# Ledger of designs, part 69: peptides against a protein of PDB entry 8YR4

Target 1, 309 residues: chain A of PDB entry 8YR4
Amino acid sequence: PRGSPALQLVVLICLGLMGLERALNVLVPIFYRNIVNLLTEKAPWNSLAWTVTSYVFLKFLQGGGTGSTGFVSNLRTFLWIRVQQFTSRRVELLIFSHLHELSLRWHLGRRTGEVLRIADRGTSSVTGLLSYLVFNVIPTLADIIIGIIYFSMFFNAWFGLIVFLCMSLYLTLTIVVTEWRTKFRRAMNTQENATRARAVDSLLNFETVKYYNAESYEVERYREAIIKYQGLEWKSSASLVLLNQTQNLVIGLGLLAGSLLCAYFVTEQKLQVGDYVLFGTYIIQLYMPLNWFGTYYRMIQTNFIDMEN

## One batch from the design tools (peptide; made by RFdiffusion4, then SolubleMPNN)

Design b2_p14_4_s2 (from b2_p14_4, 10 letters changed)
Fold by OpenDDE base, seed 1:
Structure b2_p14_4_s2 (fold): chain B 309 residues (1-309), chain A 14 residues (1-14)
Amino acid sequence: as target 1 above (309 residues)
Amino acid sequence: MEINEQEAKDWEER
């Protein structure tokens, strides 16, 4: 944001908070490991109680799941409202200025309400895409890279390789299945719009339909359009279940391979019991935001198409 | 996952 030093400071604070979230994603599993190791060693209560209290405090800062419930994430989201409003307003004004620079021939061919809808879709598309890229996609990819580096350095190269292969396969299958699913979703949305248009046209011609006693014929045509829509909706929903099951299977196989390897190294006294718990906790923590990656990819694709139109 | 489809619908309805 060129022109407001206050908004630049808020952006820097939000980037600092985003870095803190990445640090918490590593620290929380480490402290949980340390609790399990202290319990295994029968450590004195004072050391255990301090480590548990520190873990719970770090977990409060991090939150759980999709990152929406953590104190740091909520503080970032709160501070970002002003930056989002500034960015939205700037994009709206740029689109509005560009619409005024367009030829009179372009404006005469379109209804003012259609022009406004294109401007609103374009603004929402650009601002939404930027927010999803910066706050969801990039952080999730960063957490995967940090995880690969961490496991490669502190455990063994084999753990880093398992995480790399699991996450690479997960991302690749998520993209491929989401692109395949996008075809069914576009067909569904096109049929929904056609079904709605048919209902509107039938209702606008209500007097003509009554004059010819064609009510039963219009209802039958509407029923056929609904059945065709439901056939496309079923394909869209079934493709989502297939995506979710494929994602669950890939993570399950990665968790199985890594957990067995970790258990083996614990039996050889190369790793501690806490390291087994750390691996499982960290993989589950990486999995939670990745469940949304297919939706983010779809939203990015939809927003790019809406920006080109 | 259903929440994510609802958020995506709420984005398509805007």
Scores: peptide ipSAE 0.020, ipTM 0.671, DockQ to the pose 0.169
Fold by OpenDDE base, seed 5:
Structure b2_p14_4_s2 (fold): chain B 309 residues (1-309), chain A 14 residues (1-14)
Amino acid sequence: as target 1 above (309 residues)
Amino acid sequence: MEINEQEAKDWEER
């Protein structure tokens, strides 16, 4: 945002908060490890209570679950509202200006409501794409890289390799299966539009349908269109389940390999019990945003196609 | 999981 120094400062603060979220994603598992180790060693209550209090505070800042609902994320989201509104308005005005520069022939061939819908889709696509890239895709990739570095430095290099292979395979399969399933989704959406168009046509011709007592025929025609739609919907939904199961299998295998290796090193007294808990906790934390990666990839792909049209 | 595909559908429909 070149026109407002205040909005530039807000963007910088939001980027700083994103960096803090990445740091919290590393620190929270470390403090949890330390609690487990202190409990195992039967450490004095004062040390344990301080570590637990610090962990809970860090966990409050981080949040947890699908989409970080922590204090830092909420503060970032709140500050970003003004930046999003500024960006949206700027894109909308650019699209509107461009529409006025288009030839009269282009406007005469299109309904005003269709032109407005194209403008709204274009605005939403650009702003959404930017938001998903900056707040979801880039942070997730950063957390993976930070994870690989952390495990490679503080654990055995084999842990870093397991995480690298697991996440690389996960991302690759997510992309490939998402591209494959996009065909089924397009077919479903085309059939949905055709089914809706048939229903609208039948309702617009209601008087004619009544005159010929053709209600049963139109209902059966609509039923056939619904059955055809549901057959495509099933393929789309089944392909999603297949994606999810494939993702779960890859993460499960990575978690199994790493957990067995960690357990072995704990038995050999090379790692502590808390390190086993850290590994499991960290892998689960990486998995949570990755579950959305297929959705983000699809949104990016759809928005890119909508910008080219 | 379903909720965000629904949000994604709702976003494709907006």
Scores: peptide ipSAE 0.020, ipTM 0.673, DockQ to the pose 0.187; fails the geometry check
Fold by OpenDDE base, seed 2:
Structure b2_p14_4_s2 (fold): chain B 309 residues (1-309), chain A 14 residues (1-14)
Amino acid sequence: as target 1 above (309 residues)
Amino acid sequence: MEINEQEAKDWEER
């Protein structure tokens, strides 16, 4: 934000909080590992109690790994409201000024309410896209990179390779299956709009339908439109289940391969029992935000198409 | 996942 030093400071604080979230995503599994190791070694209660208390405090700061439930993420979101409002207002004023520069012929061909609705959709689209990119997509990619680096440095290079292959395959399949399913969703939405339009037209022509006693005919046409819609809805919903199952299988295979390798290294006394628990917990933490990645990708793709139109 | 599809529908309806 040019011109407001206070909003620039808020942006810097939000970036600092985002960095803290990345640090928490690494520290929480490490502290959980340390608890398991201290329990295994039958360490003194004072050391265990301090480590558990520190873990619970870090977990409160981090939240559930969904990116929205932690104290740090909530504080960031709260501070960002003012930045979002400033950005939204700036985009809205730019669109409004541009609309005033358009020809009188363009304004006479459209209702003023439709023009304002297009402006509001454009503003919401830009602001939404920026928020999803900055707060969800970029942080998730950063967490994956940090995870690969962490496992490559502190574990055997094979763990870094498993995480890299698992996450790369997950992201690739998520994109490919999301692009594939978007065709079914578009077909569903088009048929939903057509079914709604038929219902509205039938209700607007109520007097004509009543005059011809055509009520049974209109109900049957509406039933046929609903059956056609439900056939497309089923394809959309089934494609979502297929996406979720594909994602679950990729993570399951990565977790299986890494857990077996970790168990093997624990039997060889190269790793501790806590390192097995760390691997499982860290992979689950990386998986939680990735569940939303397909939704974010679709939102980004839709918002780009809506900006080009 | 379903919750965000509803949020995405609610966003397309705005």
Scores: peptide ipSAE 0.020, ipTM 0.669, DockQ to the pose 0.186
Fold by OpenDDE base, seed 4:
Structure b2_p14_4_s2 (fold): chain B 309 residues (1-309), chain A 14 residues (1-14)
Amino acid sequence: as target 1 above (309 residues)
Amino acid sequence: MEINEQEAKDWEER
């Protein structure tokens, strides 16, 4: 935000909070590992109680791993409201200025309400896209990279490889299936709009429909439009279930492979019991934000296409 | 679990 030092400071604080979230994503599993190791070693209550209290405090700061419920994430979101409002207003004013630079022919061919709706959609799309990229996509990719580095350094190169292969396969399949699914979603949304437009047109022409006793015909046409919509909705919903299941299978296979390998190294006394718990906790923690990655990719793809129109 | 298409629509409608 050029021109407001206060908003620049808020952006820097938000970036600092994002860095803190990344640190918490590593520290929470480590503290949980340490609790398991201290319990296994029958450590003194004072050390255990301090580690548990510290873990719970870190977990409060992090939240439930959903990225939206932690104190740090909520504080970041709260501080970002002013930056988002400034960015939105700036984009809206740029779009509005650009609309005034467009030819009279362009304005005469479009209804003013349609132009405003395009401007609002464009503003929300750009501002939303930027927020999702900065606060969800980039942090999730950073957490994956940090995870690969962490497991490669503190466990074995094999764990880093499993996480790398699992996450790379997950991201690739998420992109491919989301792109495939986007066709069904667009067809569904187009048919929803057409079905709604038909209902509105029939209701606006109510007197004409009544005069011709065409009520049964309009109801039948509306039923056909609903059936066509539901057929597309089913394809959209079924493709979402397929995406979610594919994602779950990839994470499940990664968790299985890594957990078996970790269990094996624990039996060989190369790793501790706490390291097994750390691996499982960390993979599940990486999985939670990744569940939204398909939605973020879809939003990115939709917003890019909405900007080209 | 992708956000239900409803929450994604509610986000596209904001």
Scores: peptide ipSAE 0.021, ipTM 0.661, DockQ to the pose 0.143

Design b2_p14_4_s3 (from b2_p14_4, 9 letters changed)
Fold by OpenDDE base, seed 5:
Structure b2_p14_4_s3 (fold): chain B 309 residues (1-309), chain A 14 residues (1-14)
Amino acid sequence: as target 1 above (309 residues)
Amino acid sequence: MDLNEEEARKWETR
């Protein structure tokens, strides 16, 4: 945002908060490890109570679950509202200006409602693409890289390799299966539009349908269109389940391999019990945003295609 | 997973 120093400062603060979220994603598992170790060692209550209080405070800042609802994320989201509004308005005005520069022939061939829908889609596609890239995709990739570095430095290098292989395979399969699913989704959307068009046509011709007592025929025709749609919807939904199961299997195998290796090193007294808990907690934290990665990839792909049109 | 895909559908259908 070149025109407002205040909005530039807000963007910098939001980037700083994103960095803080990455730090919290590492610190929270570490403090949880420390609690488990202190409990195992039967440490004095004062040390334990301080570590627990610090962990809970860090967890409040981080949040938890799908789409971190922590204090830092909420503060970032709140501050970003003004930046999003500024960006949206700027894109909308650029599209509107461009539409006025287009030839009269282009406008005469299109309905005003269609032109407005194209403008709204274009605005939403650009702003959505930027938001998904900056707030979902880049942070997730950063957390993976930070995880690989952390495990490679503070654990055995084998843990870093397991995380690298698991996440690389996960991302690759997510992309490949999502691209494959896009065919089924396009077919579903085309049939949905065709089914809707038939319903609208039948309702617009309602007087004619009544005059010929063709109501049963139109209902059966609509039923056939719905059945055809549901067959395509099933393929789309089944392909999503397949994606999710594939993702779950890859994470499960990575978690199994790493957890067995960690357990072995704990038995050999090379690692502590808390390190086992840290590994499991950290992998689960990486998995939570990755479950949405296929959705983000699709949104990016759709928005990119909509910008080229 | 479904909520973001439904939101994505709402964004694709808008």
Scores: peptide ipSAE 0.022, ipTM 0.688, DockQ to the pose 0.193
Fold by OpenDDE base, seed 3:
Structure b2_p14_4_s3 (fold): chain B 309 residues (1-309), chain A 14 residues (1-14)
Amino acid sequence: as target 1 above (309 residues)
Amino acid sequence: MDLNEEEARKWETR
């Protein structure tokens, strides 16, 4: 934002907090490893208690799941509200100014409610796309890269290769299957709109339907539209289950390969028991935000299509 | 588990 030094500082603080989240994503598994090693070695209570307390504090900062529940993520989201409001207002004013520059012929051909809906869709599309790119897509890709580097440097090049192949295959299959399922979702949404329009038209013409005693006919036509919708909904939902199962299978194979290799190196005394726990914890931690990647990819595609219209 | 698609649909329908 070129107009407010205060908002520029908030953006820099948010970027710093995003960097801190990336550091926490590495540190939390490391501290968990250290706890497991200290427990295995029967270390003195004082060392164990400090490491556990430090781990719980880092876990409070990181949060769980999608990372949205952590203290650092909540603080980032809170600070970003002002930046989002400024960006939204700026986009809305640009769209509104552009609408006033359009020809009278363009305005006369459209209802005012349709023009407002186009403006709202345009604003939401641009602001949504930017937020998903900055807060979800880029951080997830960064965590994968950091993970590959970490495992390559501190374990073995083979672990870095397993994570690289697993994540590359996961992302590729997620994109391909998401593009494939987008046609089923579009067909479902088109049929949903047609079914809704039919219900609205029947209800707006209620007096005419009553006059001709056509209620049974309108109900049967609505039933046929629902059955057609449900057939498309089933295809959409089944394709989603297939996506989720494909993703789960890829992560499962990566976890299996890496866990077997880690177990082997622990038996050779090259790694500690805690390193096995670290690998499993870190892979599951990378998997959690990746579950949303297909959704983010689709939202990005929808938002690009809505910007071209 | 794309619980996220139902939530994303709730955002697309607003």
Scores: peptide ipSAE 0.027, ipTM 0.696, DockQ to the pose 0.146; fails the geometry check
Fold by OpenDDE base, seed 1:
Structure b2_p14_4_s3 (fold): chain B 309 residues (1-309), chain A 14 residues (1-14)
Amino acid sequence: as target 1 above (309 residues)
Amino acid sequence: MDLNEEEARKWETR
């Protein structure tokens, strides 16, 4: 944001909070490991109580799930409202200025309501895409990289390799299945628009339909359009279930391989019981935001297509 | 996935 030093400071604070979220994603599993190790060693209550209190405080800051419920994430989202409003307004004004620079021939061919809808879609597309990239996609990829580095340095190269292979396979399958699914979704949306247009045309010609007693014929045509839509909707929904199940299977196999390897190293006294719990906790933490990656990828693709039109 | 799909539908229908 060139021109407001206050908004630049808010952006820097939001980037600092994003860095803090990445640090919390590593620290929370470490403190949970330390609790399990202290419980195993039968450590004195004072040390255990301090570590548990510190863990609960860090967990409050981090939150759980998709990152939307943590104190740090909520504070970031709150501070970002002003930056989002500034960015949205700037994009709206740029689109509006560009629309005024377009030829009279372009404006005469389009209804003013259609031009406004294109401007609103373009603004929502650009601002949405930037927000999803910066706050969801990039942080999730960063957490994966940090995880690979952490497990490679503090456990063994084999753990880093398992996480790398699992996450690479997960991301690749998510992209491939999402691209395949996008074909069914586009067909569904096209058929939805065609079904809606047919209903509107039938209702606009209501007098003609009544004059010819063609009400039953129009209802039958509408029923056929709905059945065709539902056949495409089923393919879209079934493809989503297939994506979710494929993702669950890949994470399950990675969790199984890594958990068995960790259990083996604990039996050899190379790792502690807490390290087993850390691995499982960290993989589950990586999995939670990755469940949305296919949705983010689709939204990015839709927003790019809406920006090119 | 479903909540973000409903949100994505709300953004596609505008």
Scores: peptide ipSAE 0.022, ipTM 0.685, DockQ to the pose 0.176
Fold by OpenDDE base, seed 2:
Structure b2_p14_4_s3 (fold): chain B 309 residues (1-309), chain A 14 residues (1-14)
Amino acid sequence: as target 1 above (309 residues)
Amino acid sequence: MDLNEEEARKWETR
């Protein structure tokens, strides 16, 4: 934000909080590992109690790994409201000024309420896109990279390779299946709009329908439109289940391969029992935000198309 | 996923 030093400071604080969230995503599994190791070694209660208390405090700061439930993420979201409002207002004023520069012929061909609706959609699209990129997509990619680096440095290079292959395959399949399912969703939305238009037209022509006693005919046409819609809705919903199941299988295979390898190294006394728990916990933490990645990708793609129109 | 699809649907209907 040019011109407001206070908002620039808030942006810097939000970036600092985002860095803290990345650090927490590494520290929480490490502290959980340490608890398991201390329990295995039958360590003194004072050391265990301190480590557990520290873990619970870090977990409160991090939250559930969904990116919205932790104290740090909530504080970031709260501080960001003013930055979002400033950005939204700036985009809205730019769109409004541009609309005033357009020809009188363009304005005479459109209702003023439709022009305002286009402006509001454009403002919302840009602001939404920026928020999803900065707070969801970039942090998730950063957490994956940090995870690969962590496992490559502190575990055997094979763990870093498993995480890399698992996450790369997950992201690739998520994109490919999301692009594939977008066709079914567009077809569903088009048929929903057509079904709604038929219902509105039938209700607007109520007097004509009543005059011809055509009520049963209009109901049957509406039923046919609903059946056609439900056939497309089923394809959309089934494609979502297929996406979720594909994602679950990729993570399941990565978790299986890494867990077996970790168990093997624990049997060879190269790793501790806590390292097995760390691997499982860390992979689950990486998986939680990735469940939304397909949704973010679709929102980004839709918002880009809506900005080009 | 479903909650974000419903939010995305609310966003497409605006």
Scores: peptide ipSAE 0.021, ipTM 0.673, DockQ to the pose 0.189

Design b2_p14_4_s4 (from b2_p14_4, 11 letters changed)
Fold by OpenDDE base, seed 5:
Structure b2_p14_4_s4 (fold): chain B 309 residues (1-309), chain A 14 residues (1-14)
Amino acid sequence: as target 1 above (309 residues)
Amino acid sequence: MELNEEERKRWESR
């Protein structure tokens, strides 16, 4: 934000808090590992109690698995409100100024409600895109990279490779299947709009429909349009279930391969029981934000299309 | 899990 040093400081603090969230995502599983190891070794109560207290405190800062419900994330979100408002207002004013620069012929061909809808979509698309990129997509990719590095350095290189292959396959399949399903969603939305338009036209011509006693005919036509819509909705929803199941399968296979390998190394006394728990916890933690990646990718694509129009 | 378009609209309206 050019012109407000206070907002620049808030952005820097938010970036610092994002870095802290990444650190917490590594530390929380490590402390959990340490608790499991201390319990296994029958360590003194004082050491165990301190480690448990520290873990619970770190978990409070991190939040419950999604990262979005932790104290650090809430503080970041709170501080970001002012930055978002400033950015939104700036985009709205730019769009409004640009609309006033457009030709009279363009304005005469448009209804005021359509112009406002274009402005609102434009503002929402730009601000939404930036927010999803900065706060969801980039952090998720960073957590994956940090995870790969961590497992490659502190575990055997095979664990880093498993995480890399699993996450790469997950992301690739998520993109490919999301692009494929976008066709079904577009068809569904087109049919929804057509069904709504038909209902509006029938209701606007209510007197004519009454005059000809054509209510049953209009209802049947609307029913046919709904059935056609539901057929497309089913394809869209079924394709989403397929995406989710494919994602679950990839994570399941990665978790299986890594867990078996970890269990093997624990049996060989090369790793501790806590390391098995660490691996499982960390993979599940990486999966939680990735579950939304398809949604983010879809939103990004939609927002790009809405910016080009 | 993708948010349904309705759930997305509810999330954007909050």
Scores: peptide ipSAE 0.023, ipTM 0.668, DockQ to the pose 0.124; fails the geometry check
Fold by OpenDDE base, seed 1:
Structure b2_p14_4_s4 (fold): chain B 309 residues (1-309), chain A 14 residues (1-14)
Amino acid sequence: as target 1 above (309 residues)
Amino acid sequence: MELNEEERKRWESR
């Protein structure tokens, strides 16, 4: 935001809070590991109680891994409201200025309500894209990279490789299956619009339909359009189930491979029992935002298409 | 899990 030092400071604070969220994503599993190790060693109650209290406090700051429930995330979201409002207003004014620069011929061919709807969609698309990229996509990718580095440095290179392969396969399959699903969704939306248009046209021509006693014919044509829509809706929904199951399978296989390897290293006394719990906890934490990655990718694609039109 | 646009609107409105 050029021109307001206050909003620049808020952006810097929000970036600092995002960095803190990444640090919490590493620290929370570490403290949970330490609790398990202290319990295994039968450590004194005072040390255990302090570590548990610290863990619960860090978990309160982090929240439930969906990014919306933690104190730090809520504080970031609250501070970002002003930045979002400034950005939205800036984009809206740019679109409005551009609309005034367009030819009279363009304006005469469009209804003012259609122009306003295009402007609102464009503003929502740009501001939505920026928010999803900055607050969901980039942080999720950063957490994966931090995870690979952490496991490679503090465990064994094999753990870093398992996480790398699992997350790379997960992201690749998510993109490929989401792109494949986009075809079915576009076909569904096109058929929905065509079905709606037929219903509107039939109702607008009600007098003509009644004059020819064609009500049964129009109902049958509408039924055929609904059946065609439902066939496309089923393909869209079935493809979503396939995406979710594929994602679950990839994470399940990664969790299995890494958990077996952790268990093996614990039996060899190379790792502690707490390290097994850390791995499982950390993989589950990575999975939570990744589960939405297909949604984010779809929204990004939709918003890009809506900006090009 | 991919939210439908209606489910997204319901989530953003909560």
Scores: peptide ipSAE 0.024, ipTM 0.669, DockQ to the pose 0.119; fails the geometry check
Fold by OpenDDE base, seed 4:
Structure b2_p14_4_s4 (fold): chain B 309 residues (1-309), chain A 14 residues (1-14)
Amino acid sequence: as target 1 above (309 residues)
Amino acid sequence: MELNEEERKRWESR
């Protein structure tokens, strides 16, 4: 934000907190590994208790893997409220000034309430897109890259390759299936709006419908519209289940391949039991935000379309 | 997993 050094400092603090979240995503599995190794080695209670306490504290800072419930993420979200308000206000003023620069012919062709609704959609789309990119998409991609580097350096290049292939396949399939699903969702939303418009029109013309005893006809026409909507809703929902199942299958195969390889390396005494637990824990931690990646991609895509309108 | 818009609003409100 240009012109407010206080908001610039808040942005820098939020970026620092995002870096801390990435560090926590690596440290939490490492401390969990260390607990398993200390338990296996029958280490003294004081060392174990300190490591467990440190793990729980790091887990409190990180949160439950969705990134939404951690102390650091909550603090970041809290600090970001002022930056979001500043950005929203700036976008609203830019849209409003641009609307005043538009021709009288453009304004006469549109109702003022429709123009305001377009402005509100435009503002929400821009601010939403930026928030999802900065706080969800970029961090998730960073965590994947950090994971690939970590496993390649501390385990073996084969683990880094498995994570790379799994995550690349996951992201590619998520994008492709989400783009395919967008067609069904658009059709569903169009039919929902048409069904609602028919109900509103029938109710606004209630006296005319009553005069012609056309209530049964209007109910049947509404029923047909609902059935058509439900057919499109089913396609949208079924395509979502297919996306989720495809995502779960890719992660499951990656987890299987990596877990078998970890188990093999543990049997060969090249890795410890704690390293097996670390791999599983880390993959699950990567999966949690990735599970939402289809939602983020869809929201980004929708926001781009809403900005073009 | 994709949330519908209502589930998203409920998730963002948590």
Scores: peptide ipSAE 0.023, ipTM 0.663, DockQ to the pose 0.119
Fold by OpenDDE base, seed 2:
Structure b2_p14_4_s4 (fold): chain B 309 residues (1-309), chain A 14 residues (1-14)
Amino acid sequence: as target 1 above (309 residues)
Amino acid sequence: MELNEEERKRWESR
């Protein structure tokens, strides 16, 4: 934001908090490993209690439950509200200024309410896209890269390779299946709009329908449109289940391969029991944001289409 | 886990 040094400082703080989240994503599994190792070694209570307290504090900062946000993420989101509002207002003013520069002929061909709706969609799409890219997509990719580097450096190179192959396959299949699914979703949305338009048209022509006693005919026509919609909805929903199951299978195979390899190295006394727990915990932690990647990819595609219109 | 269209509409309406 070029106009306010205060907002620039807030952006820098938000970037710093994002860096802290990446550090927490590495530290939390490490501290959990250390707890397991200390428990295995029957370490003194004082050392164990300190490590557990530190872990719980780091976990509070990180968050990471389904639907739970950590303190750092909440603080970042809170600070970002002002930046988002500034960006939104700037985009709205740019769109509004541009609309006033358009020819009278363009304005006469469109209803003012439609123009405002286009402007609102455009603003929401731009601001939403930027937020999803900066706060969800980029951090998730960074966490994957950090994970690959961590496992390659501190474990055997085979672990880094397993994580790389698993995450690459996951991302590729997520994109491919999401693109394939987009066809079914577009067909569903088109049929939903057509079904709604028929219902509205039938209700607007209520007097004509009553005059001809055609109520049963209109109800049957609406039923046929609903059945056609539900057939497309089923395909859309079934394709989502297939996506989720494919994602689960890829992560399951990666977790299986890595867990077996880790267990093998523990039996050879090359790794500790805590390292087995670390691997499983870290992979599950990487998987949690990736579960939303298909949603983010879909939202990105939708926002691009809405910006082109 | 992708949000269902209804869950998405609830999220977009917030």
Scores: peptide ipSAE 0.022, ipTM 0.652, DockQ to the pose 0.123

